# Peptides against a protein of PDB entry 3ESW, part 148

Target 1, 322 residues: chain A of PDB entry 3ESW
Amino acid sequence: NNIDFDSIAKMLLIKYKDFILSKFKKAAPVENIRFQNLVHTNQFAQGVLGQSQHLCTVYDNPSWHSIVLETLDLDLIYKNVDKEFAKDGHAEGENIYTDYLVKELLRYFKQDFFKWCNKPDCNHCGQNTSENMTPLGSQGPNGEESKFNCGTVEIYKCNRCGNITRFPRYNDPIKLLETRKGRCGEWCNLFTLILKSFGLDVRYVWNREDHVWCEYFSNFLNRWVHVDSCEQSFDQPYIYSINWNKKMSYCIAFGKDGVVDVSKRYILQNELPRDQIKEEDLKFLCQFITKRLRYSLNDDEIYQLACRDEQEQIELIRGKTQ

## One batch from the design tools (peptide; made by RFdiffusion4, then SolubleMPNN)

Design b2_p20_8_s2 (from b2_p20_8, 10 letters changed)
Fold by OpenDDE base, seed 3:
Structure b2_p20_8_s2 (fold): chain B 322 residues (1-322), chain A 20 residues (1-20)
Amino acid sequence: as target 1 above (322 residues)
Amino acid sequence: SKELEQQLELIKKYLEELKK
């Protein structure tokens, strides 16, 4: 009897689908208890939960997407994307075009749109005066700054005129469209929103060792792609561990459809102790939050996302087979 | 072939999870 391998494969896929869907059912009471105990007893877990409550949903705002698209020079962006796409002559059509779009957005954002702000310019002396600024410390926001989700304001004194300049660390990405400046936090925050505004699947990656970046899901590459707006970097997850020789312990990705420990993608050497939480508890936490984020999705959406998750986990175990 | 490889990897993982 000729074993119909195609029929067997289809049956296995059906069984696998059913198995996956069974995992995404409502959490058992024991899982809820474990989750509650974990977030109440472990500070790192509480931090991950708190970040997930913000970062997983904040960028899914259609009004913000409209404001972003109205603010960007879309004509320039698409002109450049079309130009680069036409050069490569790729028959692969619409999927690779999105990779070109993300690369152009990286260029546009760094070169044309946003500025790095190590120190602010003096409000009195004007442009290109940051060299004259001395940090005095940080304080809470004033009444105006508080309107734009500002947690901290850095205070600087001008060595030339003696005046005080405030550098609010705004967390409102719409305010960042106006200010057009910041450090890694502001860059990543606004750039995440920009990518989301183009309808892309994007995650915000938090590194415990004071850096943040994005991941974009490339339909062409069929994987999550490292994206760092500060570095104009596309698909270079090694830059931190190898190029910067950065020591890191945790990298956590936050998206609308899940929370994922992506440390294995970025921590290639000089790993710091992972002592903030038990590995099993972190895995459980990320899975539990992910399950909650997907609770309203249909079976097909759940299955597709679960397949993506499994592919990512395989990638993270095998390392990048380039 | 790439899609088939992906499906096979998913099946392998499924089988590993069933053994647990």
Scores: peptide ipSAE 0.030, ipTM 0.613, DockQ to the pose 0.676
Fold by OpenDDE base, seed 5:
Structure b2_p20_8_s2 (fold): chain B 322 residues (1-322), chain A 20 residues (1-20)
Amino acid sequence: as target 1 above (322 residues)
Amino acid sequence: SKELEQQLELIKKYLEELKK
């Protein structure tokens, strides 16, 4: 009886693997037509595609990883991680070390490295002068600012000295290592790169309602974990819906290996209408982009990622029932 | 194997969720 069950189990696994691998073959002509029509006719779909073309690959830059690791106080970071791991981590196994690393990176980034910038300090008056700054509006970048992927510059006038201070909204994360200030966009952008520089599996989560954060794949927890650098938050997906009482419609995660609708993880109450795209079309879009991102992977990599995808979908379904 | 058991559990859970 045991031999028969093991044989059946192995047969089922082989059939399941073959089935999964078949889904990641090159898209059929009909799927390509559906995709092209969707991104041409639906603005939200076009936006998701555009974001995927940038966010899924931009952080996979070895030169940037080297610059990050050379810029951070690695001695301090690892000292703190080792200290916390020595207390509790040895009993839980080696995989928990990475969770401690991410938690320390959250602490280090918020407390020691990066600054929140609601208003800039006056360039003339110096530190702690942001209270004297009046917004005048926004403009395009100048010639110097344009070198660092700057789309918008916020302009402020100092009420004390009358001088103008520029706050460029840089999208170049290497420039952010220098400036060390920003809002949720700059925080999430640089922090995503920082996590990637440690060789971690990271996704950039875009919320339609003007917030952004990360997810990290924890090998210890064997799941995607919410990570918000602005909030120094680890594994607290409820903070937006519950603590902030934020109304949200879409949360989309962008990673090197896929695009996933993670709305179910974060939208626990006060759900806004999901009227930008049909649910079946959004599901198709995310799956289609994910297939394209995985075209160069081998069968084993595809299978492992597909198992992670399935586990995540189960988690997202169950989370609504608690 | 532990890996086989984990994969079969995942398949089972997935099939259960697809029936809902």
Scores: peptide ipSAE 0.028, ipTM 0.634, DockQ to the pose 0.345
Fold by OpenDDE base, seed 1:
Structure b2_p20_8_s2 (fold): chain B 322 residues (1-322), chain A 20 residues (1-20)
Amino acid sequence: as target 1 above (322 residues)
Amino acid sequence: SKELEQQLELIKKYLEELKK
């Protein structure tokens, strides 16, 4: 009896699809209770939920995408991408073009577009006067600053002229297109929006130890790729643990399609205690939020994303990010 | 071939979960 291996394979695929889809059904009452109890009793869980409510959806704004694309020098960007893409002889296919695009966006953003701001320049003395600025502390936003989702304003006094300069920490990425300066928060916020504006699959990665970066899903590499706008870094997840010798406990990725603990990708050494939440509860939380984010998707979309999720989990377990 | 290998690995994982 010729075992119809093709028929068996098809049946297995159907059963696997059904199994995967069953995991994304509406949460059972017990799961809802567990979720509610977790976010009400665990501050870290509440923080992850709060971040997900913002970071997973805020960048899916077509009007913002248009404003970004109108603001960037697209001619320069695509000229540089085309130049780099032409060097490989197109041997790797069209999917690699997007990797070149992200690399150019990293270059353009850091070198041509955005500025790092440890201290602001004095509003009175002008450019290159940050060395004369003394921090006085932080305060709430004024009426004008509040229009641009500003939670904190850093206050500086000029040692030369004695005038006060305000450095609003804007969370409105459209305002950041104007100001074109900030620290890791502003850099990552605007750069995440920039990548999204090119139609890319992007996640915002929050590290508990005061750093933030992006991940981009490369169709060429068929995986999530580390992207840090501050460092002009592409596919170098090791830079924090190894190059910086940074100690870290949690890295959480926030995207439109899910929330994922990506700590294993970035925490390669010097791991801090993971004592903010039970590992099982964190896993449950991320899965629960991910399910909610996917409730409006069809079965095929759910299946494709679930397959991607499983591939990522295998990658994270094997430590084969490269 | 890579896509097929990935699918096979996912199926393998599924089969391992079913044995649990």
Scores: peptide ipSAE 0.029, ipTM 0.633, DockQ to the pose 0.605
Fold by OpenDDE base, seed 4:
Structure b2_p20_8_s2 (fold): chain B 322 residues (1-322), chain A 20 residues (1-20)
Amino acid sequence: as target 1 above (322 residues)
Amino acid sequence: SKELEQQLELIKKYLEELKK
């Protein structure tokens, strides 16, 4: 009896696809109740939900993508990408080109485009005067600053001229294209938008211990790749736990297609207590939000994303980048 | 197909990891 292995394989895949798709059906009433209770009773869950409502969709703005592409020196970027790509002997059309693009965008952003701002320069004294700036505290935005999703403004006094300089913490990434400065929040915010503007699959990673970065889905590597614009870092998820010896409890990735606990990718040592939520509740929360983000997708899209999710979960369980 | 093989391999790997 020649076992038609192909037929068996096809039947298995059909059943598996159906099984996977069944997990992405509309939430049952019991799941909705669990979700509502969780976000109303657990502050961490509420925070994750709140972040998902913004971070999962805000960067999917075609108007913003156009503005970004009009603002960046695309000629320089592609010239450098093409140069490095050719240097390594890759053929045109290889999926690895996008990895070179992301690496150049990291370089361009850090070296040519954006500035780290510990303290602002004095508006009166000019460039390289930040050393003379004394923090006076933070206040609410003025009427102009409020137009650009500014939550807080850091106030500094110049020790040389006595003038006040304002450093508004803008959350509008389009305003950041103008200001060209910030800390990890501004860096990650604008860089996430930049990557999205090139049509890339990008997630915003929030760390509870006051850092943020990106993940890019590399079609060449077939996985999510760590990307930190502040560090000009590509595929170095270990930098926080190992190089910085940073203590961390939670890393949550926010993308258009899902919310994922990526803590296992980044928390390699010095793990802080994960006491903000039960692990089963966090898993449930991320899955629930992910289901909601996928409600409009067709079965094939859902299945492809589910396969990607499974591959990522395998990676996270193994603790090795595949 | 190559796609079929890849999907089956993914399923296999996932099942193996779930057993650990």
Scores: peptide ipSAE 0.025, ipTM 0.549, DockQ to the pose 0.277

Design b2_p20_8_s3 (from b2_p20_8, 11 letters changed)
Fold by OpenDDE base, seed 5:
Structure b2_p20_8_s3 (fold): chain B 322 residues (1-322), chain A 20 residues (1-20)
Amino acid sequence: as target 1 above (322 residues)
Amino acid sequence: KELLEQQLELIKKYLEELKK
C-alpha cells in the first residue's frame, strides 16, 4: 500500500486551514455571554477592553502618517539606513533593511527628535532650567490643552523667577510632533505612530507596573521584536526584568490585528502575583478581542495571521528568542 | 510552497517540543 504521503499531507493542511478559519468565525452566543459577563465583573478585563478600543485602531490614520513623514528628516534617516545596510545588509537579503530602518528610527528619535522631560524648563527662564522647577501637583487641562486629548497637566513653580510652568500630558501624537518632549507614555505613543507611518506591523505594549513600549514584526527575523524608544532598544526584552530588576505581573500587546499577553517575553524574574484575572479568562479575553479585530479580513489574511500567532505562542513557550 | 514549508517546519518544531 503506497501510502501517498503527499496526498495525506495536502489533506491535513486543508483540514488544518479549515479548523483555523473556523476559530475566527462570528462568536457563538455562549462566547458573547462569557465575554459580556467577564468585562462586566472583572475590572482588569474592562481595562484591557478599554485600551483595545483605542490602541488597536488609533494609529491606523493615513492623514497622521502623512503628517509624520512630512515632519521627519527622511533624507537623514534613509542616508543612515543605506549606510548601515551597505556594510552588512546585502548578504542577508532585502528583508533586513526594515530592521536597519527601525534601528535608525530609534537613534533618530532619541538623539535628534524627541526629548525626555522629567521636569519642564521654566517658560520664563528658558532652556536648561528644569533643576529650578518644583512640582505643585496636577490639574485638569485648560480650554487650549483640551483640544489635544490632554487628561492631566502637571504644574511646576520656578524657584528662580516664581512663575508657573504647565506640563500638559498630551495623548494626541500630532501635538507631540510639535512639543517633542515627554516621558515613557509620550515617547511610546508618538514612536508607535512613527513606526506605523512607515507601513510597519506594530503593537503597543502596556505593562501594568507603569511602563510602555512597542513591538515590531520583523520580516527578517520572522517574529515580534521588542522596541523601546526611551531606551533606544531593539530586541532586548530582558532589559526590564534583568537590567532594571523590575517586578512585573502583566504585559499586554495591542495591535490592529490582535491583543496578546506577551508577559512571558518580558517577565523573566521577579514575577508579581497575577491575581487580577484568571489565566483562562485572560486568554479567552485576548482571543475574543483578536477575533473581533479580524472579522473583516479574508480567509487568507486570517490564516496568515493565525500562523504568526501559533509561531509566537511556540516562541513564548520555549522562552528562547530565536 | 514557501508558506507550506514554513508551516511544516513550525509543526515539526512544535512536535519536537511536545516530545520533550
Scores: peptide ipSAE 0.019, ipTM 0.581, DockQ to the pose 0.155; fails the geometry check
Fold by OpenDDE base, seed 4:
Formats: structure tokens, C-alpha cells, sequence
Structure b2_p20_8_s3 (fold): chain B 322 residues (1-322), chain A 20 residues (1-20)
């Protein structure tokens, strides 16, 4: 009895595809009730939902991508990418080129483009005057600042000239192309948009313990890669737990195609209590939001994304950053 | 679930072997 292994494999693949697709069907009434109850009763769940409503789709703006590409020194970027790519002896057309691009974008962004702002320079005294700045607190945006999704303005007084300098915390990434300064929030926000503008698969990672970064899907590595613009870091998910000895409870990734608890990638030690939500409820929440984000996708797109999700889940379980 | 996961792991291994 020649077992037609090919026929069995094809049949298993079909059944598997059907099974996967069945998971992404429209939510059952019971799931909708569970979701509604969860987001109304659990503040953490409500927060994750609120973030997903913004972060999953805001960066998928073609107009913003054009503005970004017009603003960046693309000639410099590609020159440097090509140089490093050629230096390592890679052939043209290898998927690894995109990894070099992301690494150069990290370099370019940190070294040439964006600035870390602990304190602003004095608007009157000019450059390198931040040392003279005393924080007075925070206030709401003025009429001009409000145009750029500013929720908070930090107020500083210059000890030298006595003038007030405003540091608006803009959430509009296009405004950040102009201001070219900020902290982890502004860095991650604009850098996420930059990566998206190159047509890359990118997620915004929110950490409950006041940090944010990106993940990029490397076609070469065939996985999600940690990317931190503040640190100029590529594929170093351990930096927070190990290098910084940071205590963390939750890391949630937000992308166009899903919301994923990526805590296992980043929380390697010093785990804080995960007491904000039941683990099953968080898993349900992320899956439910992910289903909603995929409702317009075709069966092949859903299947490909589900295969990617499964690979990621295996990675996260095995603790092997391969 | 476990049986399906085991079957998938077997299929993955088989597909990886066929790509060699």
C-alpha cells in the first residue's frame, strides 16, 4: 500500500488551512459579550483596546509616508545601506538588504536626524542651554500646539534669562519631522512611521513600565525583530531586562494586522506581577482585536498571517531568539 | 489541540526535510 504521502500532506494542509481560517471568522455572540464585558470591567483591557484603535492603523497613511520620504535624506541612507551591504559581500536582491536598511535608519535617525530632549534649550539663549532650564511643571496645549495632537506641554524657565520655554509633547509624527526632538514616545512614534514609510511590517510595542519601541518583521530572519530607535538597537530584546535590569509586567505589540502580547520576548528577568488582567482574558483580548483587524483580509492573507503568528508563538514559548 | 499541534509539527518537519 503505497501511502501517497503527497496526497495526505495536501489533505492535511487543506484541513489545517480551513481550521486556521475558522478561527478568524466573525466573532460569535458569546465572544462579543465577553469582549464587551472585559473592556467595560477591566481598565487594562480598556487601555489595550484604546491603544489598538490608534496604534494599529495611524501609521498606515500614504500621505504621511510621502512626507516622510520627502523629508529624509534618502540619498545618504541608501548610500550607507549599499556601502555596508556590499562590504559584507551580499548579493543584490537578498532579503537581508532590508535588515541593513533598518540598521541604517536606526543610525540615521539617532545620529543625523532626531535629538533626545531631557530638557529643551532656552528659546532665547539658543543652543546648548538646556542645563539652565528648570522644570515648572506641565500644562495643556495652546491653540497652535493643539493642532498637532499635543496632550501635554512641559514648561521650563531659563535660569539665565528668566524666559519660559515650552516643550510640547506632540503626538503628531509629522510635527515631529519638524521639531526633530523628544523622548521615547516621540522617538518611537516618528520612527514607527519612518519604518512604515519604507513599506515595512512594523509594530509599536508598548511597555506598561514607561517605555516604547518597535518591532520589524525581517523577511531574512523570518521573525519579528526588536528595534529601539532611542538605543539604536536592532535585535536586542534583552536590553531592558538584562542590560537595564528593568522590571516589567507587560509588553504589548500593536500592528495593522494584530495585537500581540510580546512580554515573553522582553521580560527575561525581574518580572513584575501580571495582576492587571487574567492571562486568559489578555490572550482573548489580543486575539479578539486581531480578528477585527483582519476582517477585511482574504483567506490567503489570513492564512499567511496565521502562519506568522504561529511561528511567533513558538518562538515566544521556546524562549529561543533564533 | 495537542494532536493537531503534533501533526503540524510533523508536517513542518516533513516540509523542512523536503526542502533539503
Amino acid sequence: as target 1 above (322 residues)
Amino acid sequence: KELLEQQLELIKKYLEELKK
Scores: peptide ipSAE 0.020, ipTM 0.487, DockQ to the pose 0.066
Fold by OpenDDE base, seed 1:
Structure b2_p20_8_s3 (fold): chain B 322 residues (1-322), chain A 20 residues (1-20)
Amino acid sequence: as target 1 above (322 residues)
Amino acid sequence: KELLEQQLELIKKYLEELKK
């Protein structure tokens, strides 16, 4: 009796697909109750939910993508990408081109496009006057600043001329295309939109210890890749824990297709206590939000994403990027 | 080939979960 191994393999794949799809069915009443209780009783869970409601969907705006592509120097970007891609003789296939694109976007954004702003320049004295600026504190936005999703305005006084300069912390990424300056929040916000505008699969990573960055899904590497616009960093998840000796507790990735605890990718040493939520509750929360984000997807899309999720979980457990 | 290997690994994981 020739065991038809191919038939058995096909049958196992069907059963596995059905099993995976069963996990993405509409939440049971008990799961809904657990979710509601968790977000109402746990502040960290409420924060993750609140962030997911914004970060998972805000960047999926075709109008914004068009504005971004019209604003960037695409000729320069693609010229540089083509130049770097040509060096590898096309031996690695077309999928590597996207990695070169992301690397060039990191370069372009940091070197040619956006500026780090510790302190603003004085509006009266002009460029390179930030050294003369004294912080006076923060206040709410005025009527004009409020149009661009501004929650806070930092106020500075010039020690030279005595005039006040406002530094609005805009959350509207389209306004950031105009202002072209900020800190990690503004950098990551606009850079996430830029990557999305090229049709890339991108997540926004929030670290509880006051940093933010991106992840890009590389089709060439077949995994999520660390991307930090502030650092011009590609595939260097270790920079925070190892290079900076940063202490961290939580890193949460927010994308259109899911919310994932990616702490294991970035917290390699100096782990802070994970005391904000129970590990089982955080796992449940991320899975529950992910499930909701996928409710409109078909069975094949759900299956493909679930396979990708499982590969990421294997990667995160093994601590080795394959 | 890589996709097939990934699917086989997922099946192995599934089989391990079914044994629990």
Scores: peptide ipSAE 0.019, ipTM 0.557, DockQ to the pose 0.704
Fold by OpenDDE base, seed 2:
Structure b2_p20_8_s3 (fold): chain B 322 residues (1-322), chain A 20 residues (1-20)
Amino acid sequence: as target 1 above (322 residues)
Amino acid sequence: KELLEQQLELIKKYLEELKK
C-alpha cells in the first residue's frame, strides 16, 4: 500500500490548523473567571493588563503615523538607507531593506532628531545649562501640560538664576515630536510610534527594572529583533544583562497582536527573583490578553500569528540569537 | 525549505501536545 504521504501531510496540517485555531476561540467561562480572579488578586497581573490596554493599541493610529512621516526628514532617511543598501543589501534580497531602514531610523533618531534629557536646560539661561539645575521634586501637570497626557512634571531650580524649569513627562508621542527630548520612556514611546509609522510590526518591551525598548519583526531575519533607540542598538538583546550587568526579573513585550514574556531573550544573567506572579499565571495572562487582541482576526491571520508565536518560543528556548 | 522546517517543528510540537 503506497502510503500517500502527501495526503497524510495535508490531513495533518488541516488538523493542526484546526487545533491551533481552537486555542484562539472565545475564552470559556472558566478562563474568564480565572482571568478576572488573577487581575483582581495579583497586582503584577493588573499592571500587565493595564499596560496592554494602552501599549497594544495606542500606536495603531493612522493620523499619528501621518504626523510622524510629515515631521521626519524622510529624504535624508531614505537617502541614507539607499546608500547602505546599495553597498551590500542587494545580495541579501529586498527584505533586508527594512533592516537598513530600522538601523537608519535608530541613527537619525539619536543623532539628528531626539535628545537625552537627564536634566532640562534652564528656560531662562538657555542651552547647555542643565549642569546648573537642581531637582526639587515632582508635581502634577498644569492645565497646559495636562493636554498632552502628562502624568508628572519634574521641577528643577537653576542654581545660577534661581528660576524654576519644568520638565513635564509627556506620554503623548505627538507632543514628543515637538519637545524632542526625554529619557528612556519618551525615547521608546516616540520611537515605537516612528517604527509603526513605517508600517512595521513593532512591540514595546517593558522591563520591570526601569527600562523600556522596542522589538520589530524583521522579515529578513524572520524573527523579532531587539531595537533600543536610546542606545542606537539593533539586534543586541544582551546589552542589558551582559554589557550593563543589569539585574532583571521581567521583560514583557506589548504589540497589537499579542503580549509576550520575552524575559528569556534579555535576561541572560543576574536574574532577579520572579516572585510577582506564578509562571503559569503569567503564561495564562499573556495568552488570554493575546487571544483578546486577536478576536477580530480571521482564521488565516490567527494561524499565521500562531505559527510566528511558536517560532519565537522555539527561538527563546534554543537561545539561537547568541 | 525554511518554511517546511518551520512547519515540521510545529507539527512535532502538535504531536507532543496530542500525547499529553
Scores: peptide ipSAE 0.021, ipTM 0.575, DockQ to the pose 0.576

